Peptides against a protein of PDB entry 6PSE. Designs and how they scored, part 64

Target 1, 78 residues: chain A of PDB entry 6PSE
Amino acid sequence: PSEEEEYARLVMEAQPEWLRAEVKRLSHELAETTREKIQAAEYGLAVLEEKHQLKLQFEELEVDYEAIRSEMEQLKEA

## One batch from the design tools (peptide; made by RFdiffusion4, then SolubleMPNN)

Design b2_p17_2_s3 (from b2_p17_2, 7 letters changed)
Fold by OpenDDE base, seed 4:
Structure b2_p17_2_s3 (fold): chain B 78 residues (1-78), chain C 78 residues (1-78), chain A 17 residues (1-17)
Amino acid sequence: as target 1 above (78 residues)
Amino acid sequence: as target 1 above (78 residues)
Amino acid sequence: EEELREREERARELLAQ
């Protein structure tokens, strides 16, 4: 049987004490996993903001670069 | 009592049928939350990679910009 | 770049959980 089928059988045959312990375990894991999910989402948003700031700086530099490039091109054609 | 204390009491007083249902519920929520955590982490990594690529492009442009700036400065001094 | 690499490593660790 699959691990899932074996686990399902274990749950069906389990005593109340084991079931209570399993509820406690799963509750803890769910809380932890939920925290980690939120942290991952918050991190992603922080990186997005950093990327956005970098993009703005990059676009500013592109404008400055094109200005100098254009000036040099005009000087070379003259 | 806190919601956590009330829930803990419910688990302690619950019948096996309720406990099995709760294990099933928590298992489902854990699986879903785990998937969401992974998706959030993958998204964060993707954005981080995009930021890294942008940083490399920015640094390349900085080098090119400084080269042109220096050339123009030398031309102006001559 | 070092900070970025550290962040990448931490993100990979999160994915491995």
Scores: peptide ipSAE 0.123, ipTM 0.808, DockQ to the pose 0.140
Fold by OpenDDE base, seed 3:
Structure b2_p17_2_s3 (fold): chain B 78 residues (1-78), chain C 78 residues (1-78), chain A 17 residues (1-17)
Amino acid sequence: as target 1 above (78 residues)
Amino acid sequence: as target 1 above (78 residues)
Amino acid sequence: EEELREREERARELLAQ
């Protein structure tokens, strides 16, 4: 039998004390996994903000670069 | 009583049929939350890679900008 | 850069679970 089928059999044959312990275990794991999900989301948002700030700096530098490039091209053609 | 205390009481007083249903519910929620956690982590890594690529492009533009700025300065001083 | 590497490592640990 698969691990899933064996687990299903255990749940089906289990006494109330085991079932209460399993509810407690699963509740704890769910709480931990939920916290980890939130932390992963917060990390993603932080990196997204950093990327956004970098993009703004990049775009500003592109404007300055094109201004100097244009001025230099004009000086070389004169 | 808090919702947590009420839930704890419900689990303590519950019959095996309810407890088996609760194990099933929590197992499904844990599986779903685990999937969401993985997706959030994958998103964070993807954004990090995008930021890294942007940083490389920014550094390349800085090098090109300083080269043109230096050449322009030399031409103006000549 | 070090803080970023640490954050990246934590993200990889979450994926390994």
Scores: peptide ipSAE 0.125, ipTM 0.809, DockQ to the pose 0.139
Fold by OpenDDE base, seed 5:
Structure b2_p17_2_s3 (fold): chain B 78 residues (1-78), chain C 78 residues (1-78), chain A 17 residues (1-17)
Amino acid sequence: as target 1 above (78 residues)
Amino acid sequence: as target 1 above (78 residues)
Amino acid sequence: EEELREREERARELLAQ
């Protein structure tokens, strides 16, 4: 049997005391995992914003670079 | 009483059939939330890598820009 | 940048779970 099937059987045969403990365990793990999920999402958004700002700076520098490059190229062609 | 206290009381007074159903519900939610957490983490890492690559490109452009700027400045000072 | 590195480590730890 799969682990899932074995666990399902355990739950079906379990005493109420075990079931209550399992509900408590699962509730705790769910709360913790939910917090971690939110933290991961918040981190991803923060990095995305940083990347966006960096992209804007990069694009500004590209414009400035191309301006100087073009001027320099014209001087070298003369 | 808080919702948490009320829920705790419900679990304590619940019949085995309800407890088994609750274990099943919580297990499903935990599995789903775990998957979502992993997906969020993977997304965050992907964005971080993209930002890192962009930073490297930006730094390379800065070096190139300063080289041309310096050359141009020297020409203008002559 | 230091905060970002710390966050990166946390993200890696999260993926390892």
Scores: peptide ipSAE 0.128, ipTM 0.810, DockQ to the pose 0.137
Fold by OpenDDE base, seed 1:
Structure b2_p17_2_s3 (fold): chain B 78 residues (1-78), chain C 78 residues (1-78), chain A 17 residues (1-17)
Amino acid sequence: as target 1 above (78 residues)
Amino acid sequence: as target 1 above (78 residues)
Amino acid sequence: EEELREREERARELLAQ
């Protein structure tokens, strides 16, 4: 039997005291995992914002670079 | 009583059939929340890598820009 | 760069949980 099948059997045959303890355990793990999920999402959003700001700065620098490059090229051709 | 206290009382007084159903519910929610946590973390990591690559490109462009700027300044001062 | 590396490490730790 798979671990899942064995666990399912345990739950079906368990006494109320074990079941109450399992509800408590799962509730705790769910609360922790939920907090971690939120933290991961918040982190992803923060990095996304930082990337966006960096992209804007990069594009601005590209414009400035091409302006100077073009001026230099014109001076060399003259 | 708080919702948490009421829930705790329900768990303490519940029949085995309810407790088994609650274990099943919590197990399902934990599995889903865990998957969502992992997905959020993977997304954050992907964005972080993209930001890193963009930063490298930005720094390379800054070097090239300063080189041209310096050359242009020297030509103007000569 | 150090701050970025620290963030990458924290992200990997979160994936390992």
Scores: peptide ipSAE 0.123, ipTM 0.808, DockQ to the pose 0.140

Design b2_p17_2_s4 (from b2_p17_2, 11 letters changed)
Fold by OpenDDE base, seed 5:
Structure b2_p17_2_s4 (fold): chain B 78 residues (1-78), chain C 78 residues (1-78), chain A 17 residues (1-17)
Amino acid sequence: as target 1 above (78 residues)
Amino acid sequence: as target 1 above (78 residues)
Amino acid sequence: EEEEEERLRRAEEFLAS
């Protein structure tokens, strides 16, 4: 049997004391996993915002670079 | 009583049929939340890698910009 | 009342562990 089938059998044959312990275990793991999910999402959002700010700085530098490049090209052609 | 205390009472007073249903519910929610956590982590990593590549491009442009700026400054001082 | 207090104690033990 698969691990999933074995676990299903265990749940079906378990006494109330084991089932209450399993509810407690799963509730704890769910709470922890939920907090970890939120942390991962918040981290991803923070990095996305940093990337956006960097993109704006990059685009501003590109404008400044093209301005100097164009001026330099004009000076070299004269 | 708090919602947590009420839930704890429900678990302690519940019949095996309810407990088995609760184990099934929590197992399902844990599996879903785990997948969502992994997805959030993978997304955050992808954005981090994109930010890193953008940072490298920005630094390369800064070098090119400073080179032209310096050359332009030398031409203006002559 | 004593039975209810004992049930509450069990719930507190369940949450605290």
Scores: peptide ipSAE 0.157, ipTM 0.775, DockQ to the pose 0.022; fails the geometry check
Fold by OpenDDE base, seed 4:
Structure b2_p17_2_s4 (fold): chain B 78 residues (1-78), chain C 78 residues (1-78), chain A 17 residues (1-17)
Amino acid sequence: as target 1 above (78 residues)
Amino acid sequence: as target 1 above (78 residues)
Amino acid sequence: EEEEEERLRRAEEFLAS
């Protein structure tokens, strides 16, 4: 049997004491996992913002670079 | 009473049928939240990798820019 | 009332453990 099927059987045959303990366990795991999810989301957002700022800096540098390149090209044409 | 205290009372006084249903509910929520956590983590990692690649491109452009700037400066000195 | 207090105590123990 799959672990899932075995777990389902355990839940069906379990005494109230075990079930209460399982509710507590699952509640705790859910709370932790929820916190971790939120943290991961917040981290991803922070990195995204950093990437965005870096992109702006990159684009600014590209403009400066093209300006110098163009000036150099004009000087070489003369 | 806090919602947490009320929930705790409910769990303590609940019949096995309710407890089994609650285990099922919590298991489902945990599975979903776990999936969402993983997705958030994967997204964050992907963005981080993108940021890293962008940083490399930025640094490469900086090198090119400084090279042209230096060449231009040398030409102006002559 | 005593039964309610015992239930409360058990709930607190459940949450604290």
Scores: peptide ipSAE 0.154, ipTM 0.775, DockQ to the pose 0.022
Fold by OpenDDE base, seed 1:
Structure b2_p17_2_s4 (fold): chain B 78 residues (1-78), chain C 78 residues (1-78), chain A 17 residues (1-17)
Amino acid sequence: as target 1 above (78 residues)
Amino acid sequence: as target 1 above (78 residues)
Amino acid sequence: EEEEEERLRRAEEFLAS
């Protein structure tokens, strides 16, 4: 049988003491995993915000660059 | 008692049938939360990579901008 | 009362371990 089937069998045949321990274990793992999920989400959001700010700066610089480029081109053509 | 204490009591006094159901519930939630954690991490990584590429582009543009600025300054001072 | 206190103690042990 698969590991999943074996685990299912274990749960079905387990004594209450084992089941209580398993509930405890799973509860702890769930809490930990939940915290990690939140942290990952928060990190992603932070990076997204940084990217957004950088994008704004980049676009501003592009505008300034094109302005100077155009001015220089005009001076050369005159 | 707190909700946590009440839950702990419930687990301690529960019948095997309830405990098995709780193991099943927690297992499902853990699996789901784990998947969500991974997805969040992958998203964060993707955004980070995009930010990195943008940063490289920005730095390149800064160099080009300063070059033009310097050239114009020299022309004006001559 | 004593039984309730003992049950609470066991719950604390369950959560803390």
Scores: peptide ipSAE 0.148, ipTM 0.775, DockQ to the pose 0.023; fails the geometry check
Fold by OpenDDE base, seed 2:
Structure b2_p17_2_s4 (fold): chain B 78 residues (1-78), chain C 78 residues (1-78), chain A 17 residues (1-17)
Amino acid sequence: as target 1 above (78 residues)
Amino acid sequence: as target 1 above (78 residues)
Amino acid sequence: EEEEEERLRRAEEFLAS
């Protein structure tokens, strides 16, 4: 039998005291996992914002680079 | 009474059939929340990798920019 | 054996519902 089937059997045969303890356990795990999910989402957002700022800096540098490159190219042609 | 206190009272007074249903509900929510946590973590990692690649590109452009800037500065001084 | 089969059936119903 799979662990899932064994767990299901245990739940079906359990006394109310065990079931109440299991509800408490699952509620605790759900609360912790929910907090961890939110933390992971907040981290992802923070990195995304950093990436966006870096992209803006990169694009500004590209503009400056093309300006100097173009000026240099014109001077070499003269 | 707080919602938490009311829920605790409900669990204490519940019949086995309700408790089994609650175990099932909480197990389902825990599984979904766990999946969402993992997905959020994977997303954060993906964005971090993209940011890293962008940083490398930015640093390469900075090197090229400084090379041209320095050459241009020397030409203006001559 | 029949009792175990019934317990397994109820477990499957619990998981699948």
Scores: peptide ipSAE 0.153, ipTM 0.776, DockQ to the pose 0.022

Design b2_p17_3_s1 (from b2_p17_3, 9 letters changed)
Fold by OpenDDE base, seed 4:
Structure b2_p17_3_s1 (fold): chain B 78 residues (1-78), chain C 78 residues (1-78), chain A 17 residues (1-17)
Amino acid sequence: as target 1 above (78 residues)
Amino acid sequence: as target 1 above (78 residues)
Amino acid sequence: DADALYQKFLEEYEKSR
């Protein structure tokens, strides 16, 4: 039997005391996992924003670079 | 009573059938939340990598820009 | 809200692609 099947059987045959303990355990794990999900999402959003800001800076620098490059190229051709 | 206290009381007074159903519910939610956590983490890492690559490109461009800027400055001073 | 935040991140992630 798969672990899932074995667990299902255990739940079916379990006494109320075990079931209550299992509810408590699962509730705790769910709360913790939910917190971790939130943290992951928050972090991801932060990185997205940072990436966006960096992209803007990069694009600005590209403009400045091309301006100087063009000027330099003109000087070389003259 | 807080929702948490009410829930705790409900669990204590619940019949085995309810408890088994609750275990099943919580297990499902935990599995789903876990999947979501993992997905968020994976996406966050992907964005982080993209940001890193962009940063490298930015730094490379900065070097090139400063080189041309410096050359241009020297030409102006001469 | 955990779900709302998660969905927001997914949405913004998709927009960034």
Scores: peptide ipSAE 0.577, ipTM 0.878, DockQ to the pose 0.966; fails the geometry check
Fold by OpenDDE base, seed 5:
Structure b2_p17_3_s1 (fold): chain B 78 residues (1-78), chain C 78 residues (1-78), chain A 17 residues (1-17)
Amino acid sequence: as target 1 above (78 residues)
Amino acid sequence: as target 1 above (78 residues)
Amino acid sequence: DADALYQKFLEEYEKSR
């Protein structure tokens, strides 16, 4: 039997005391996992924003670099 | 009573049929939330890697820019 | 809301690609 089938059987044959304990366990794990999901999403959003800002800075620097490079190239050709 | 206290009371007074249904519900939500947490973490890591690569490119461009800027400044002062 | 935040992250992630 698969672990899933075995667990399903356990739940079906369990006494109320075990079931209450399992509800408590699952509720706790769900709360923790939900908090971790939130943290992961918040962190991801922060990194996305940082990457976006960095990209803007990079593009600005590229423009400035090309301007100086072009001027320098003109000076070298003269 | 807080929602948590109300829920705790409900669990304590519930019949086995309700408890089994609640175990099933919580198990499903936990599985889904876990999958979402993992997905968010994976995406976050991907963005971090992209940001890191962009930062390396930016730093390399800064070095190149400062080299040309310095050379241009020397030419203007002469 | 955990689901709303998660969905927002997914949307922004997709936009960043």
Scores: peptide ipSAE 0.575, ipTM 0.878, DockQ to the pose 0.966
Fold by OpenDDE base, seed 3:
Structure b2_p17_3_s1 (fold): chain B 78 residues (1-78), chain C 78 residues (1-78), chain A 17 residues (1-17)
Amino acid sequence: as target 1 above (78 residues)
Amino acid sequence: as target 1 above (78 residues)
Amino acid sequence: DADALYQKFLEEYEKSR
């Protein structure tokens, strides 16, 4: 039998005291995992914002670079 | 009483059938939340890599920009 | 709200791609 089937059998045959303990365990793990999910999402949003700001700076620099490149090219061709 | 205290009382007074159902519910929520946590982490890592690549490109452009700016400045001062 | 924050991140992630 799979671990899942064995666990299901355990739950089915368990006494109330074990079941209450299992509810407590699962509730704790769920709370912890939920916190970790929140942290991952918050971090991801922060990195997205940083990437966005960097992209804006990059695009601004590209404009400035093309301006002076064009000016330089004109001077060299004259 | 807080929701947490009320829930604790419910678990304490619950019948085995309710407790088994609650174990099942919590197990499903835990599995789902775990999947979401993992997904958020994976996406966060992907964004980090994209930001890193963008930063490398930005730094390369800065070098090129300063080179041409310096050359232009020298030509204007001569 | 954990779910709301998670969904917001997913939405912004998709927009960034």
Scores: peptide ipSAE 0.577, ipTM 0.877, DockQ to the pose 0.963; fails the geometry check
Fold by OpenDDE base, seed 1:
Structure b2_p17_3_s1 (fold): chain B 78 residues (1-78), chain C 78 residues (1-78), chain A 17 residues (1-17)
Amino acid sequence: as target 1 above (78 residues)
Amino acid sequence: as target 1 above (78 residues)
Amino acid sequence: DADALYQKFLEEYEKSR
């Protein structure tokens, strides 16, 4: 049987004491995993914001660069 | 008592059938939360890479911009 | 709320693409 099937069998045949311990274990792991999910999401949002700000700065610089490039080109052609 | 204390009491007094159901519930939630955590982490990494590439492009443009600016300044001062 | 934050991130991520 698969690990999942074996685990299911264990749960079905388990004594109450084991089941209570398993509930405690799973609750702890769920709490920890939930915290990690939150951290991942928070970090992701922060990086998104940083990327957005950088994009704005980049686009502004592109405009400035093209302006100077164009001016210089005009001066050279005159 | 707190919700946590009440839950703990429920677990202690629960019948095996309830405990098995709770193990199943918690296992499901843990699996789902784990998947979500992984997904968030993957997306975060993707954004981080995009930000990195953008940063490199920005720095390259800054160098080019300063070069043109300096050249133009020299031409004006001559 | 963990779920709300997660969903917010997903939404912003999709918007950024």
Scores: peptide ipSAE 0.576, ipTM 0.877, DockQ to the pose 0.968

Design b2_p17_3_s2 (from b2_p17_3, 10 letters changed)
Fold by OpenDDE base, seed 2:
Structure b2_p17_3_s2 (fold): chain B 78 residues (1-78), chain C 78 residues (1-78), chain A 17 residues (1-17)
Amino acid sequence: as target 1 above (78 residues)
Amino acid sequence: as target 1 above (78 residues)
Amino acid sequence: DADALYEKFKAEFEASK
């Protein structure tokens, strides 16, 4: 039998005291995991914003670079 | 009383059938929340890598830009 | 809201591709 099947059997045969303890355990783990999910999402959103700002700066520099490059190329051809 | 205190009282007074159902519910929510946490972490890492690659490209362009800018400035001063 | 924040990040991540 799988671990999942063994766990399911344990839950079905468990006494109320064990079940209450399991509810408490699962509630604690869920609360902790939920907090970690929130932190991961907040961090991800922050990095997305940083990447976006960097992209804007990169595109601005590309425009400035092409302007100077073009001017230099015109000087070489003259 | 707080919602937490009311929930705690419910768990203490609940029948085994309710407790088993609550274990099942919490297990399901924990599994789902865990999956979402992992996914959020993976996405965050992917964005970090993309940001890193963009930063490298930006720094390379800055070097090229400063080279041309400096050459142009020297021509103006001559 | 944990779910709303997660969904927002997921949506913005997908849009960033």
Scores: peptide ipSAE 0.541, ipTM 0.873, DockQ to the pose 0.963
Fold by OpenDDE base, seed 3:
Structure b2_p17_3_s2 (fold): chain B 78 residues (1-78), chain C 78 residues (1-78), chain A 17 residues (1-17)
Amino acid sequence: as target 1 above (78 residues)
Amino acid sequence: as target 1 above (78 residues)
Amino acid sequence: DADALYEKFKAEFEASK
C-alpha cells in the first residue's frame, strides 16, 4: 500500500482526539505555507518592477547611444 | 469571539465524520498552496535571472556610450 | 488576500516574458 493509502486508513480508523490534533497540525502548516506564498509573490512583484525600470533606462540609453554613434559616424565620413 | 475561536469550538464539538472531512479539505488546500508557493519561487528566480542579464547588458552599453561620448567631446574641443 | 496577490504576480510574470 502507498503512503497515501496508509494515511487514508489512519484517518478512517482514528479516534476524535487524533483527528482534532491532525486538523490543528494541517491548519498550522497551511497558515505557514500561505505566508510563504505571499512572501514569494511580494518579492516577485518587486523584482518585476525593478526589471521594468531597468528596461526603461536601458531603452533610453540605447536611444542616446545611437544618436551619438550616428553623429560620430557622420563626422568621420565628412 | 474571533473567527479563530469559533473555528476552534467547531473542531472541539465536531463529530468524527466532520473531522475526517476537514482533514481531507485541509490536506487538499495545503497541497495546492504548496504547489503555488513553489511556482511563485520559481517565477521569482526566473525574473531575477532576467534582471541580472539585463543589468549586465546595461552596464556594457554604459561603457560603450561613455567611450563614444568622450571621443565626441574631444573632437568638439579640438 | 493571498490568492489575489499570487494571481497578480503570476499574471505580471507572464506578461513580462
Scores: peptide ipSAE 0.541, ipTM 0.873, DockQ to the pose 0.955
Fold by OpenDDE base, seed 5:
Structure b2_p17_3_s2 (fold): chain B 78 residues (1-78), chain C 78 residues (1-78), chain A 17 residues (1-17)
Amino acid sequence: as target 1 above (78 residues)
Amino acid sequence: as target 1 above (78 residues)
Amino acid sequence: DADALYEKFKAEFEASK
């Protein structure tokens, strides 16, 4: 049997005291996992913002670069 | 009483059938939340990699820009 | 809200591609 099937059997045959303990365990794990999900999302959003700012800087530099490149090309072709 | 205290009382006074259902519910939510946490982490890593690549491109362009700028400055000052 | 934040990040991530 799969681990899932075995666990399901345990739950089905468990006494109330075990079930209450399991509810407590699962509640705790859910709370922790939820917190970690939040942290991951917050971090991801921060990195997205950083990438966006970097992209803007890059595009600004590209404009400046093309301006100088064009000027230089004109001078060299004159 | 807090929601937590009320929930704790429910668990304490609950029948086995309710407890089994609650274990099932919590297990499902934990599985989903875990999947979402993992997904968020993966997305975050992907964004980090993209930002890193963009940073490398930016730094390369800065080098090229400074080269042309310097050449142009030399020409204009000559 | 954890779900809302997750969905926001997911949406912005997809938009950034």
Scores: peptide ipSAE 0.540, ipTM 0.873, DockQ to the pose 0.959
Fold by OpenDDE base, seed 1:
Structure b2_p17_3_s2 (fold): chain B 78 residues (1-78), chain C 78 residues (1-78), chain A 17 residues (1-17)
Amino acid sequence: as target 1 above (78 residues)
Amino acid sequence: as target 1 above (78 residues)
Amino acid sequence: DADALYEKFKAEFEASK
C-alpha cells in the first residue's frame, strides 16, 4: 500500500482526538508554508525590480557608448 | 470572539465526519500552497540568474566605454 | 493576501521574459 493509502486509512479509522490533533498540525503547517510562499513572492518581486533598474542603466550606457564609438570612428576616418 | 477562536470551537465540537473532511481540505490546501511556494522559489532563482548575467554584460560595457572615453580624451588633448 | 501577491509575482515574472 502507498503511503497515501495508509494515511487515508489512518484518517478513516482515527478517533476524534487524533483527528483534532491532525487538524491542528495541518493548520500549522499550512500557515507556515503560506508565510514562506509570501516571502518567496516578495523576494522575487524585489529582484525583478532590481533587474529592471539595471537594465535601464545598461541601456543608457549603450547609448552613450555608441555615441562615443561613432564619434571616434568619424575622427579616425577624417 | 475572533475567527480563530470560533474555528477552534468548531473543531472541538465537530463530529468525526466533519473532522475527516477538514483534514482532507487542509491536506489539499497544504499541497497546493507547497507547490506554489516551490514555483515561486524557482522563479526567483531564475530572475537572479538573469540579473547576474545582465550585470556581467553591464560591467563589460563599462570597461569598454572607459577605454574609448580615455582614448578620445587623449586624442583631443594631443 | 498571499494568493494575490503570489499571482502578482508570477505575472510580473512572465512579463519580464
Scores: peptide ipSAE 0.540, ipTM 0.872, DockQ to the pose 0.961

